# Ledger of designs, part 81: peptides against a protein of PDB entry 5OOQ

Target 1, 227 residues: chain A of PDB entry 5OOQ
Amino acid sequence: YREDVRQVVTHPANALSFLQPGRLVEISVNGKDNYGWGAVVDFAKRINKRNPSAVYTDHESYIVNVVVNTMYIDSPVNLLKPFNPTLPEGIRPAEEGEKSICAVIPITLDSIKSIGNLRLYMPKDIRASGQKETVGKSLREVNRRFPDGIPVLDPVKNMKIEDEDFLKLMKKIDVLNTKLSSNPLTNSMRLEELYGKYSRKHDLHEDMKQLKRKISESQAVIQLDDL

## One batch from the design tools (peptide; made by RFdiffusion4, then SolubleMPNN)

Design b2_p16_6_s1 (from b2_p16_6, 9 letters changed)
Fold by OpenDDE base, seed 5:
Structure b2_p16_6_s1 (fold): chain B 227 residues (1-227), chain A 16 residues (1-16)
Amino acid sequence: as target 1 above (227 residues)
Amino acid sequence: EIPFKVYYPSLEELAL
């Protein structure tokens, strides 16, 4: 069911309107390379210059450029080509104990695990010296402020997906979640994960309110320092 | 609730 929801959410008809510059997205490339949360730079329709008649699946038909702060330091980032989702060999996230750097990587919609409810202010020119690192610092700050995870867009309430079959799917998931929450024999860990996700929805609403408050307070402090 | 645009002051502005 989670994959079914992901397929609908990341479909171009639904996702593209939420891939504005600075939108936070959770990135998993080829189901193996987890970069964590990154920030959208831009997107474009995938064009094969060598084969203009190439047909891509819906989820592979667009390229999204994203800033990540988890790139392995020795990755051949100089070989990265904007709008080419076929990543060079050696491009991977840093593992535990390895150093990471900021990079802009081109991904397909299929590499988006989730779309966040947060949008960063992005530099005008991300390729300018130091700009990727600035976004990387912002990503670290976001992760610090959301230790329980970055709030994910609600497909119905936020994304306004009104497809009847999707609504039925969501209703089934809600019923299953309710049954799991009402079953005393449900393993405390799964309840904590589902309730962590649902409580993350309510706590994400409160955490979003608190983050909006902290951001407003931080902006107020910055405005106070600019006064 | 509308996805909110977050102005994150640069960490440099927060470290100030």
Scores: peptide ipSAE 0.058, ipTM 0.615, DockQ to the pose 0.090; fails the geometry check
Fold by OpenDDE base, seed 4:
Structure b2_p16_6_s1 (fold): chain B 227 residues (1-227), chain A 16 residues (1-16)
Amino acid sequence: as target 1 above (227 residues)
Amino acid sequence: EIPFKVYYPSLEELAL
């Protein structure tokens, strides 16, 4: 069911309007390489210059360039090409104990695990020296401020996905989650700790969300007055 | 609700 929701959310008809510069997205490349939360630079329709007749699936038909701060330091990042989602061999996230660097990677919509309800202010030229690292610092700060996870866009309330079958799917998931929460096996101390963390996380995330919105609005007004 | 705009934290905010 989670994969079904992901397929709907990451479909071009739903996702593209939320892939503005600075949008936070959770990245998993080929279901193997988890880069965590990154920031969208831009996106474009996938064009194969070598094979113009190439037909891509809906989820592979667009390329999204994202800044990540979890790239393994010894990855061949110099071989990365903008708008080429076929990553060179050795491009991977850092494992535990390994050093990471900031990089811009091209991904498909299928590599988006979730879309966040936050946007970073992005530099005008992300390719300029030091700009990726600045975004990387911002990503670290966001993760620090949201230790329980970055808020995800609500598919119905935020993304306004009004498809009847999708709404039915969401209702089924809600019912199942309610049943699972009532299951004695979910009352294990670990699940209560997990759900307690999620519930406290949700309330804290909403409060922090409101606060960050107010701060952002105030800063936007200041920048407009200074321009 | 419009997604939040997060500005770059100041160097001071990154240090705390």
Scores: peptide ipSAE 0.083, ipTM 0.630, DockQ to the pose 0.074; fails the geometry check
Fold by OpenDDE base, seed 2:
Structure b2_p16_6_s1 (fold): chain B 227 residues (1-227), chain A 16 residues (1-16)
Amino acid sequence: as target 1 above (227 residues)
Amino acid sequence: EIPFKVYYPSLEELAL
């Protein structure tokens, strides 16, 4: 059930509006590398320059750049490409007893375990020297202040996911948590139906993002012309 | 308006 909820929450139609700069997200790359809580820098639609016809799943169709403070110190961070979610070999979180550093890593939506209800103030230029480390300090401070865990966005109350099937899923989870009943809902077929319902919302969000980008580009051109 | 909680001062405030 938790995975079913995660699939809905991390769908572009639901997640993208909450991936503002500084949004805290819990990161697990390929279900193997747990980086813990990181801070969103930005996100972009995934474009394959080598294969423009490449079709990605909804959860792989966006790249989210996140600051993590758990990167293994000897990881080849110089090989990281800002818009390539395929991480180089050796890029991994620090294990217990290993030293860690701050890094910006590109991830897919599928690598988001949870979306936090907290947002950090982000530097204007995260690539500037020392800025990643500043965010890293903030992440450590957040973890210190929330020893019981960082608050997660409520899918219904905060994210306003109002799909009836999703609400039924959430109710079932609540009942199961209360009753300790182990019956996993085979929700795989229902998830596909849920995704179909989110398609319109996703399209609208992308249209709005494209429009905002065009406005920003137009303003930049105007500023250049005024200069 | 997308709900979010800001618990920390700006990085500028943390750097001060």
Scores: peptide ipSAE 0.063, ipTM 0.624, DockQ to the pose 0.092
Fold by OpenDDE base, seed 1:
Structure b2_p16_6_s1 (fold): chain B 227 residues (1-227), chain A 16 residues (1-16)
Amino acid sequence: as target 1 above (227 residues)
Amino acid sequence: EIPFKVYYPSLEELAL
């Protein structure tokens, strides 16, 4: 279901109006290379100069240039070609313990995992020396300020996607999430807590009954001695 | 140095 939502959100008809300069997007290239959150520089319709008749899918029909701060330092970034989303071999995010650098990479809409509800102020010329590093610092600061994650655009409330089938999908997801939160297991734990409370009340009631019985028995013994 | 600034896009910007 998440993939279905992603397909709708990243469709050109929905996504392009939200890919302004500085828009934060979460990037996953080919479902393997997770660059995390990057900042949009610009986008353009994909044009194949060698084959002008090339037909691309909707999600591959645009190229989005994004600044990432997670590029592996030894990646062959010099081989990156503007507006070519086919990344050279060795272009990858840094793994744990590896050093990263800032880079501008061209991606397709299909490589967008999510669109954030935040924009950075972008330099006028991102290709100027030091500018991508400035954006990289800003990305780090954003991640620091949002430890629970960068807020994602709401497809309905923010993006105004009003397709009936999409709304049905969203409702289904909400119901499932509610059911998962209301999992019979969580309900069973609540039931156990409830049963525990009932058990305690029962024990207290029995203890009070026993105490009352002991008091009455003691009073009965006193009456026997007054005879 | 561009100061660190983030903003939430306005609804007006989203409608454009």
Scores: peptide ipSAE 0.195, ipTM 0.797, DockQ to the pose 0.537

Design b2_p16_6_s2 (from b2_p16_6, 9 letters changed)
Fold by OpenDDE base, seed 5:
Structure b2_p16_6_s2 (fold): chain B 227 residues (1-227), chain A 16 residues (1-16)
Amino acid sequence: as target 1 above (227 residues)
Amino acid sequence: SIPFKVFFPSLEELAL
């Protein structure tokens, strides 16, 4: 159900109106490389100059340029081509204990995990020296202000997705969530499977919350050492 | 404070 919701939310008909400069998006490239929350720079329709007749899926038909602050420091970022979502080998997020840098990466809509209900103020020229790092600082500040996670756009209330099949899907999810919340025993095993997928998200959210706690504890330790 | 805007549904309707 979450993937079904994601496919509807990230469809061009729904997503593009919310991909303004500075919009926060959660990024997962090829289902493997989790960059966390980044900020939208711009987007464009995907055009293959070498093959103008190339047909892309709806979710691959647009390229979104995003600033991330989680790029591995030794990634070959100089090989990144604007509006080319085929990332060079070695372009990856930093792992635990590795240093990260700010980078602008081109992604497809299929690489958007969620769209945030938050927009950053963006520099006029993101390619100018130090501007990506400014956005990187803003992303860190947002993560500090939202320790429980960045607010996600409500597909119905915020995005105004009025598709009947989607509304039926959302109602089913709400009923399932209500049933899960009301039954403690189904909460444990499906909380283990949902916490298996949510524990990949909750291991990513507890790894992000433990990484945010380690970053907040490391920043609190850095603030305690700077005090 | 780093300037950011949180878009609430009522404000997004005014910005469209």
Scores: peptide ipSAE 0.053, ipTM 0.643, DockQ to the pose 0.249
Fold by OpenDDE base, seed 3:
Structure b2_p16_6_s2 (fold): chain B 227 residues (1-227), chain A 16 residues (1-16)
Amino acid sequence: as target 1 above (227 residues)
Amino acid sequence: SIPFKVFFPSLEELAL
């Protein structure tokens, strides 16, 4: 059920409107490499220049560039290619006792574990010297201020996911967090139907243009100190 | 003192 929720939340129709610059996201690459919380730089539709006819799944159809502060120091970060989510060998988070550095990595929507209800102020040029490290310091400060974990966006209250089947799923999870046993298989079939509905309803390209406009206009700066 | 400006999108901005 948690994976089912994650699939709905990270679907382009739902996630892209919340992937503004500085949005915090929890990152797990290939289900193995946990980078923890990073900050969104930008995103773009995945385009294969070599195979323009390549069809990606919805969750693999966009690339999100994120700043992480947990990259292993000896990782070959110079081999990272912008907008290529296939990470080079040796790109991994630092293990316990290893030193970490800040890096910008390209990920797919499928590598997002959670979307935070927080945005950092991002430097104008994240690729400039020292800017990634500034974001890295901000990420450490966020983790310090939220020792119990960074607040996650509520799919219903914050993301306004109003699909009836999703709401039923959420209610079931609330009930199951109190009770063990109902079979995840019946909900997975409904999830496929939900994805089919999301893919059909939104010209994601038009929605992205509208979102880019809205992202430029909504500079409501709330200082954390005022909360 | 890093000016730690965190944006919480208001519920109203999400509804637009």
Scores: peptide ipSAE 0.051, ipTM 0.692, DockQ to the pose 0.265; fails the geometry check
Fold by OpenDDE base, seed 2:
Structure b2_p16_6_s2 (fold): chain B 227 residues (1-227), chain A 16 residues (1-16)
Amino acid sequence: as target 1 above (227 residues)
Amino acid sequence: SIPFKVFFPSLEELAL
């Protein structure tokens, strides 16, 4: 059930509007590399320059750049590419007793475990010297202030996910407060139905993003013409 | 409005 909720929450139609700069997200890469809570820098639609015909799943169709403070110190961070979610070998979180550093890593939506109900004020230039470390200090402070965990966005109250099947799922989770032994197959089928409904919302979000981009481009052109 | 809680300012905002 938690995975079913995660799939809905991290779908582009729901997640993207909450991935503003500084948004806290809990990160797990490939289901094994847990970086803990990081801060969103930005996101972009995934573009494969080598294979423009590549079709990604909804959860793989966007790249989110996040600051983490748990990168293993000897990780080859210089090999990181800002828009390549396929991380180089050796890029991993620090284990217990290992030293960590701050890094910006590109992840997919599928690597988001949770979306926090907190945002950090982000430096304007996160790539400038010392800026990642500043965010890293803020992340440590957040963890210190929330010893019981960082508050997660409520999918219904905060994210306004109104799908009836999702609401039923949430109600069941709330009632059972425990692992509901529902048939995974039945839940998967319902999840597919949910995704079919969310695809339309995703299209609207992309349209809005394209419109905002066009507006920004138009404003940039106007500013250039006024100079 | 997208609900969010701002918790920590950036150093740039603290320097202003």
Scores: peptide ipSAE 0.089, ipTM 0.627, DockQ to the pose 0.088
Fold by OpenDDE base, seed 4:
Structure b2_p16_6_s2 (fold): chain B 227 residues (1-227), chain A 16 residues (1-16)
Amino acid sequence: as target 1 above (227 residues)
Amino acid sequence: SIPFKVFFPSLEELAL
């Protein structure tokens, strides 16, 4: 159920509007590398220049650049490639007792465990010397102020996810959190239905973006012809 | 709901 909620929350149709610069996100790469809470720098649609025909899942279709303060100090951060969410070998969070550094890592939406209800003020140029460390200090301060965890965006109240099936899922989770009734099979079918609905919404959103771009381009062409 | 914006001044900005 938590994964089902995560899939909906991290879907582009829902998540992208909350991935503003400085947005806190909880990061887990490949389900193994927990970087904890990081701060969003920016995001972009994933483009494979080598294979333009590459089809990505919705959760892998965007790259989010995030500042983390938990990168292992000896991680080969110089091997990080912009817009490549496939992290080089040795890129990992610091373990207990290891020293950490601040780094900007490219992640997919699938690597977002939670979206926080907080935004940091981000430096204008996060790549400038010392700026990542400033964000890192802010992240430490946030963690200090929220020892019980950083407030997560409420999918309904904050994200305004009004999908009826999602609301039913949330109600079921609330009931299950109260009743611990295990029916895993009914949940998988509903996740597929939810995913199908969100996929359509994303397709519509991308179609609308493309249409808006075409309209803007056509208006720009019209404005050029009227000059 | 407006996301809670948190500005933590850097120690350098606090010394200013």
Scores: peptide ipSAE 0.127, ipTM 0.630, DockQ to the pose 0.080

Design b2_p16_6_s3 (from b2_p16_6, 8 letters changed)
Fold by OpenDDE base, seed 5:
Structure b2_p16_6_s3 (fold): chain B 227 residues (1-227), chain A 16 residues (1-16)
Amino acid sequence: as target 1 above (227 residues)
Amino acid sequence: SIPHIVYKPSLEELAL
């Protein structure tokens, strides 16, 4: 069920409008490499210059550049290619007891575990000397301020995902969290139907712009220092 | 609804 929700939340039709610069996202690459919370730099539609006819899944069709502060210090970060989500061998988060550094990594939407209801104020040029480290400091401070975890966007209340099948899924999850009674298999079939609806949206960019406008109009913005 | 939170680092934080 958590994976089912994640698939809906991280679908381009829902996620992209929330991937503004500085948006916090929780990152897991290849289902194994947990970088923790990072900050979005930007995103772009995935284009394969070598194979322009390449068709990607919805969750692999965009590349998100994210600042992380958990990169293993001896990772070959110089081998990172901009907008290439296939990370070189040796690119990994620091393990316990290892030193970490700040890095910008390109990830797919499929590598997003959760989207935070928080944005960092980002430097204008993240590639400039010292700017990644500044973001890294901010990430540490945010983690300090939220010892119980960074608040996650509510898919319904915040992200305005109003699809009936998704709402039914959420209700089932709520019921299951209270009463472990519903069959997971029934929900997976509904997810496929839901994904089918999202994939039919031909102009994700325009949809994103429209959604961004709606969200901006409805959401109050508060500074952390005012909390 | 949890409001959209924006964190701006202080000058003091940037100096650390």
Scores: peptide ipSAE 0.171, ipTM 0.776, DockQ to the pose 0.109
Fold by OpenDDE base, seed 3:
Structure b2_p16_6_s3 (fold): chain B 227 residues (1-227), chain A 16 residues (1-16)
Amino acid sequence: as target 1 above (227 residues)
Amino acid sequence: SIPHIVYKPSLEELAL
């Protein structure tokens, strides 16, 4: 059920409107490389120039660039290619006792474990010297302020996911959490139907996203002028 | 002082 919720939350129709610059996201790459909480730089639709006919799943159809502060110091970060979510060998988070650095990594929506209810101020040029380290300091400060974990967006209250089948799923999870019942009543068939509904809304969400991006950029500018 | 603007998405911003 938790994975089912994650799949709905990270679907482009739901997630993209919340992936503004500075949005905190919890990152797990390939189910093994946990980078912890990072900050969104930007995102773009995945385009394969070599194979324009390549069809990606909805969760793999976008690339999100994120700043992490947990990259292993000896990782070959110079081999990172913008907009290529296939990370080079050796790109990994630092283990216990290892030193970490800040890096910008491209990830898919499928690598988002959680979307935080917090947004950092992002520098205009994240690729400029010292800028990613500034974001890294901010990430450390956030983690210090939230020792019990960074608040996650509520899918219903914050993300306004109001699909009836999703609401039923959430209610089932609440009941299961109360009962400690480990039986995943995976109504897997209902998830496919949910995804089908979200896929059809994708075009409308792209239009809404452009509008929300313009509004968010305007508000960010206003807040910068008030500082 | 890092201006931590906790953008709580206002319900109004989500309704647009």
Scores: peptide ipSAE 0.034, ipTM 0.637, DockQ to the pose 0.215
Fold by OpenDDE base, seed 2:
Structure b2_p16_6_s3 (fold): chain B 227 residues (1-227), chain A 16 residues (1-16)
Amino acid sequence: as target 1 above (227 residues)
Amino acid sequence: SIPHIVYKPSLEELAL
């Protein structure tokens, strides 16, 4: 069920309006490389210059550049190509006992595990010397202040995902969490219907993006120190 | 230190 929710949340129609500079996202690349929480730099639609006819899945159709502070120090970060989510061999998070550095990595939406309800102030030029490390310090501070984890955006209350089938899914999850009932939720068939709806809404994506941005900007801003 | 901003939905949005 968590994966089903993740698929809906990370769909371009829902996620992109919340990927503002400084937005915290939890990153897992290829289902194996967990970088933890990083900060969004920017995003762009994925374009294959060599094969313009290449069709990507919805979750692979955008590239998000993120600052992580968990990159293994000996990773070949110089081989990273901007806006290329196919990471070179050896690019990995630091393991326990290894030293880490800050890096900007390009990821797909499919590599987002969670979207946080927290946004960092981002330097204007993240590629300037020392700027990534500044963001890395901020990430460490946030993690320190949230020992129980960074708050995740509520898909319904915060992201305003109002699809009826999704709402039903969320209600079922809530019931399961409260009742610890083992009742199998047959969610698979309904997920395909949800994706079909999102695909059709893609043409309205720009309008929805603008609307959702306005909504996001209108949300109450609280300083972390005031929490 | 870079300021951290937490976006909370308005009370009105939470009541929707």
Scores: peptide ipSAE 0.201, ipTM 0.603, DockQ to the pose 0.164
Fold by OpenDDE base, seed 1:
Formats: C-alpha cells, sequence, structure tokens
Structure b2_p16_6_s3 (fold): chain B 227 residues (1-227), chain A 16 residues (1-16)
C-alpha cells in the first residue's frame, strides 16, 4: 500500500506542482542508493536527443535536479551529465564513516520516496562555487531541527489528490492502521514499536501542523508587518 | 491547506 501511495504521489500530474526550487524530497536511486533528503533545483521534461522517439513511463518522463549533501566524496561527480538520470558507476551516497560532499544529481520521479512539506531558500545560481555547500548546510540544519523526520506532504490535504480510488486506498490504509491498533496482535512488543514509530510520526505530523501554523502565522505576521 | 515551511538560512549559517 505504501508503494501504491508513492506511485500516485510521484506521478507527474501530482508531483510537479510541488517540485518548486528548494522543495525537499527524499531520494532513493534505483531502490538502492539512499541519499536522504535533498533539495529540488529544477525539473524538466525528459528529452532524448539521441532517440527522440524514446517513450518513457510517466515516472521516468521528467528529470529532477536535486542537491544532496550525502554524496560519497570519492564519487566521480565530474562524470555526472546534466539531465541524464543514468548515473555513472561509482556515484553513490556515503556510507557510515565515509566523508560526503554536496552534489547536484539528476533523478527521475521514480527516485522520490517522499515529498516534504518544506522548502529551502535556494541560491539563484546553484552551480556557482560554494552554493551547493550552502544548501548542504541548510539541509543539515533542517535535519537537526526535525530529528523525528522531515514532514511529508499529505496527499489529500496538501496535494489535493481527490481521486476516488486513491481516497479509497487511503481509507483502507487508515482502517488497517486502526485495526492493527485494535487487534490483539498488538500485544507483540514489536508491533508496538512499529506502531509507536507510526504514532509518533502521526503525532509529529499534528505537532508539525501546529508548528507549520505557527511558522505560517509568523510569516503572515512578517508579511503583515511588511504591509 | 497547511502552508509549507520555508527555511531561510541565517547570516551565521551562510558565513560558516
Amino acid sequence: as target 1 above (227 residues)
Amino acid sequence: SIPHIVYKPSLEELAL
């Protein structure tokens, strides 16, 4: 069910309107290379100049350029080609104990695990020296401020996905979550830890809604003071 | 609709 939700959320019809510069996205390339949260630079429709007749799936039909701060330092980043989501061999996130560097990588929508309800202020010229590192510092600070995870966009409330089948899917997920909370199998200590993490994420989501309201109210107040 | 959070780095964060 989570993958089904991800497929709907990352579909171009839903995702593109939320891929503004600075939007945080959680990145997994080829289902293997987890870069964590990165910041969107821009996106473009995928065009194959060598094969203009190339047909891509919906989730592969756009290239999203993202700044990541988790690139392995010895990765051949110089071999990265703009708007080519086929990453060179050796392009990978840093493992534990390895040093990381900031890089801009081209990804497909299929490489997005989640879309955050947060945007970074982005430099005008991300390719200028030091600008990626500035974004990298901001990413670290955001991660520090959200130790329980960066808030994810609500597909219905935030993204306004109103498809009936999708709403049914979401209801099924909610019912399953409720049934699992009411099911005597919750007496297994492992399910409590899993649900405790989900419940904390939900409570964090409500707390984040309140925090977002406070931030939006503070921004509205700043806008009111500028008015 | 819950507005998205916009994070602006501080001048101190930019100088680091």
Scores: peptide ipSAE 0.219, ipTM 0.772, DockQ to the pose 0.104; fails the geometry check

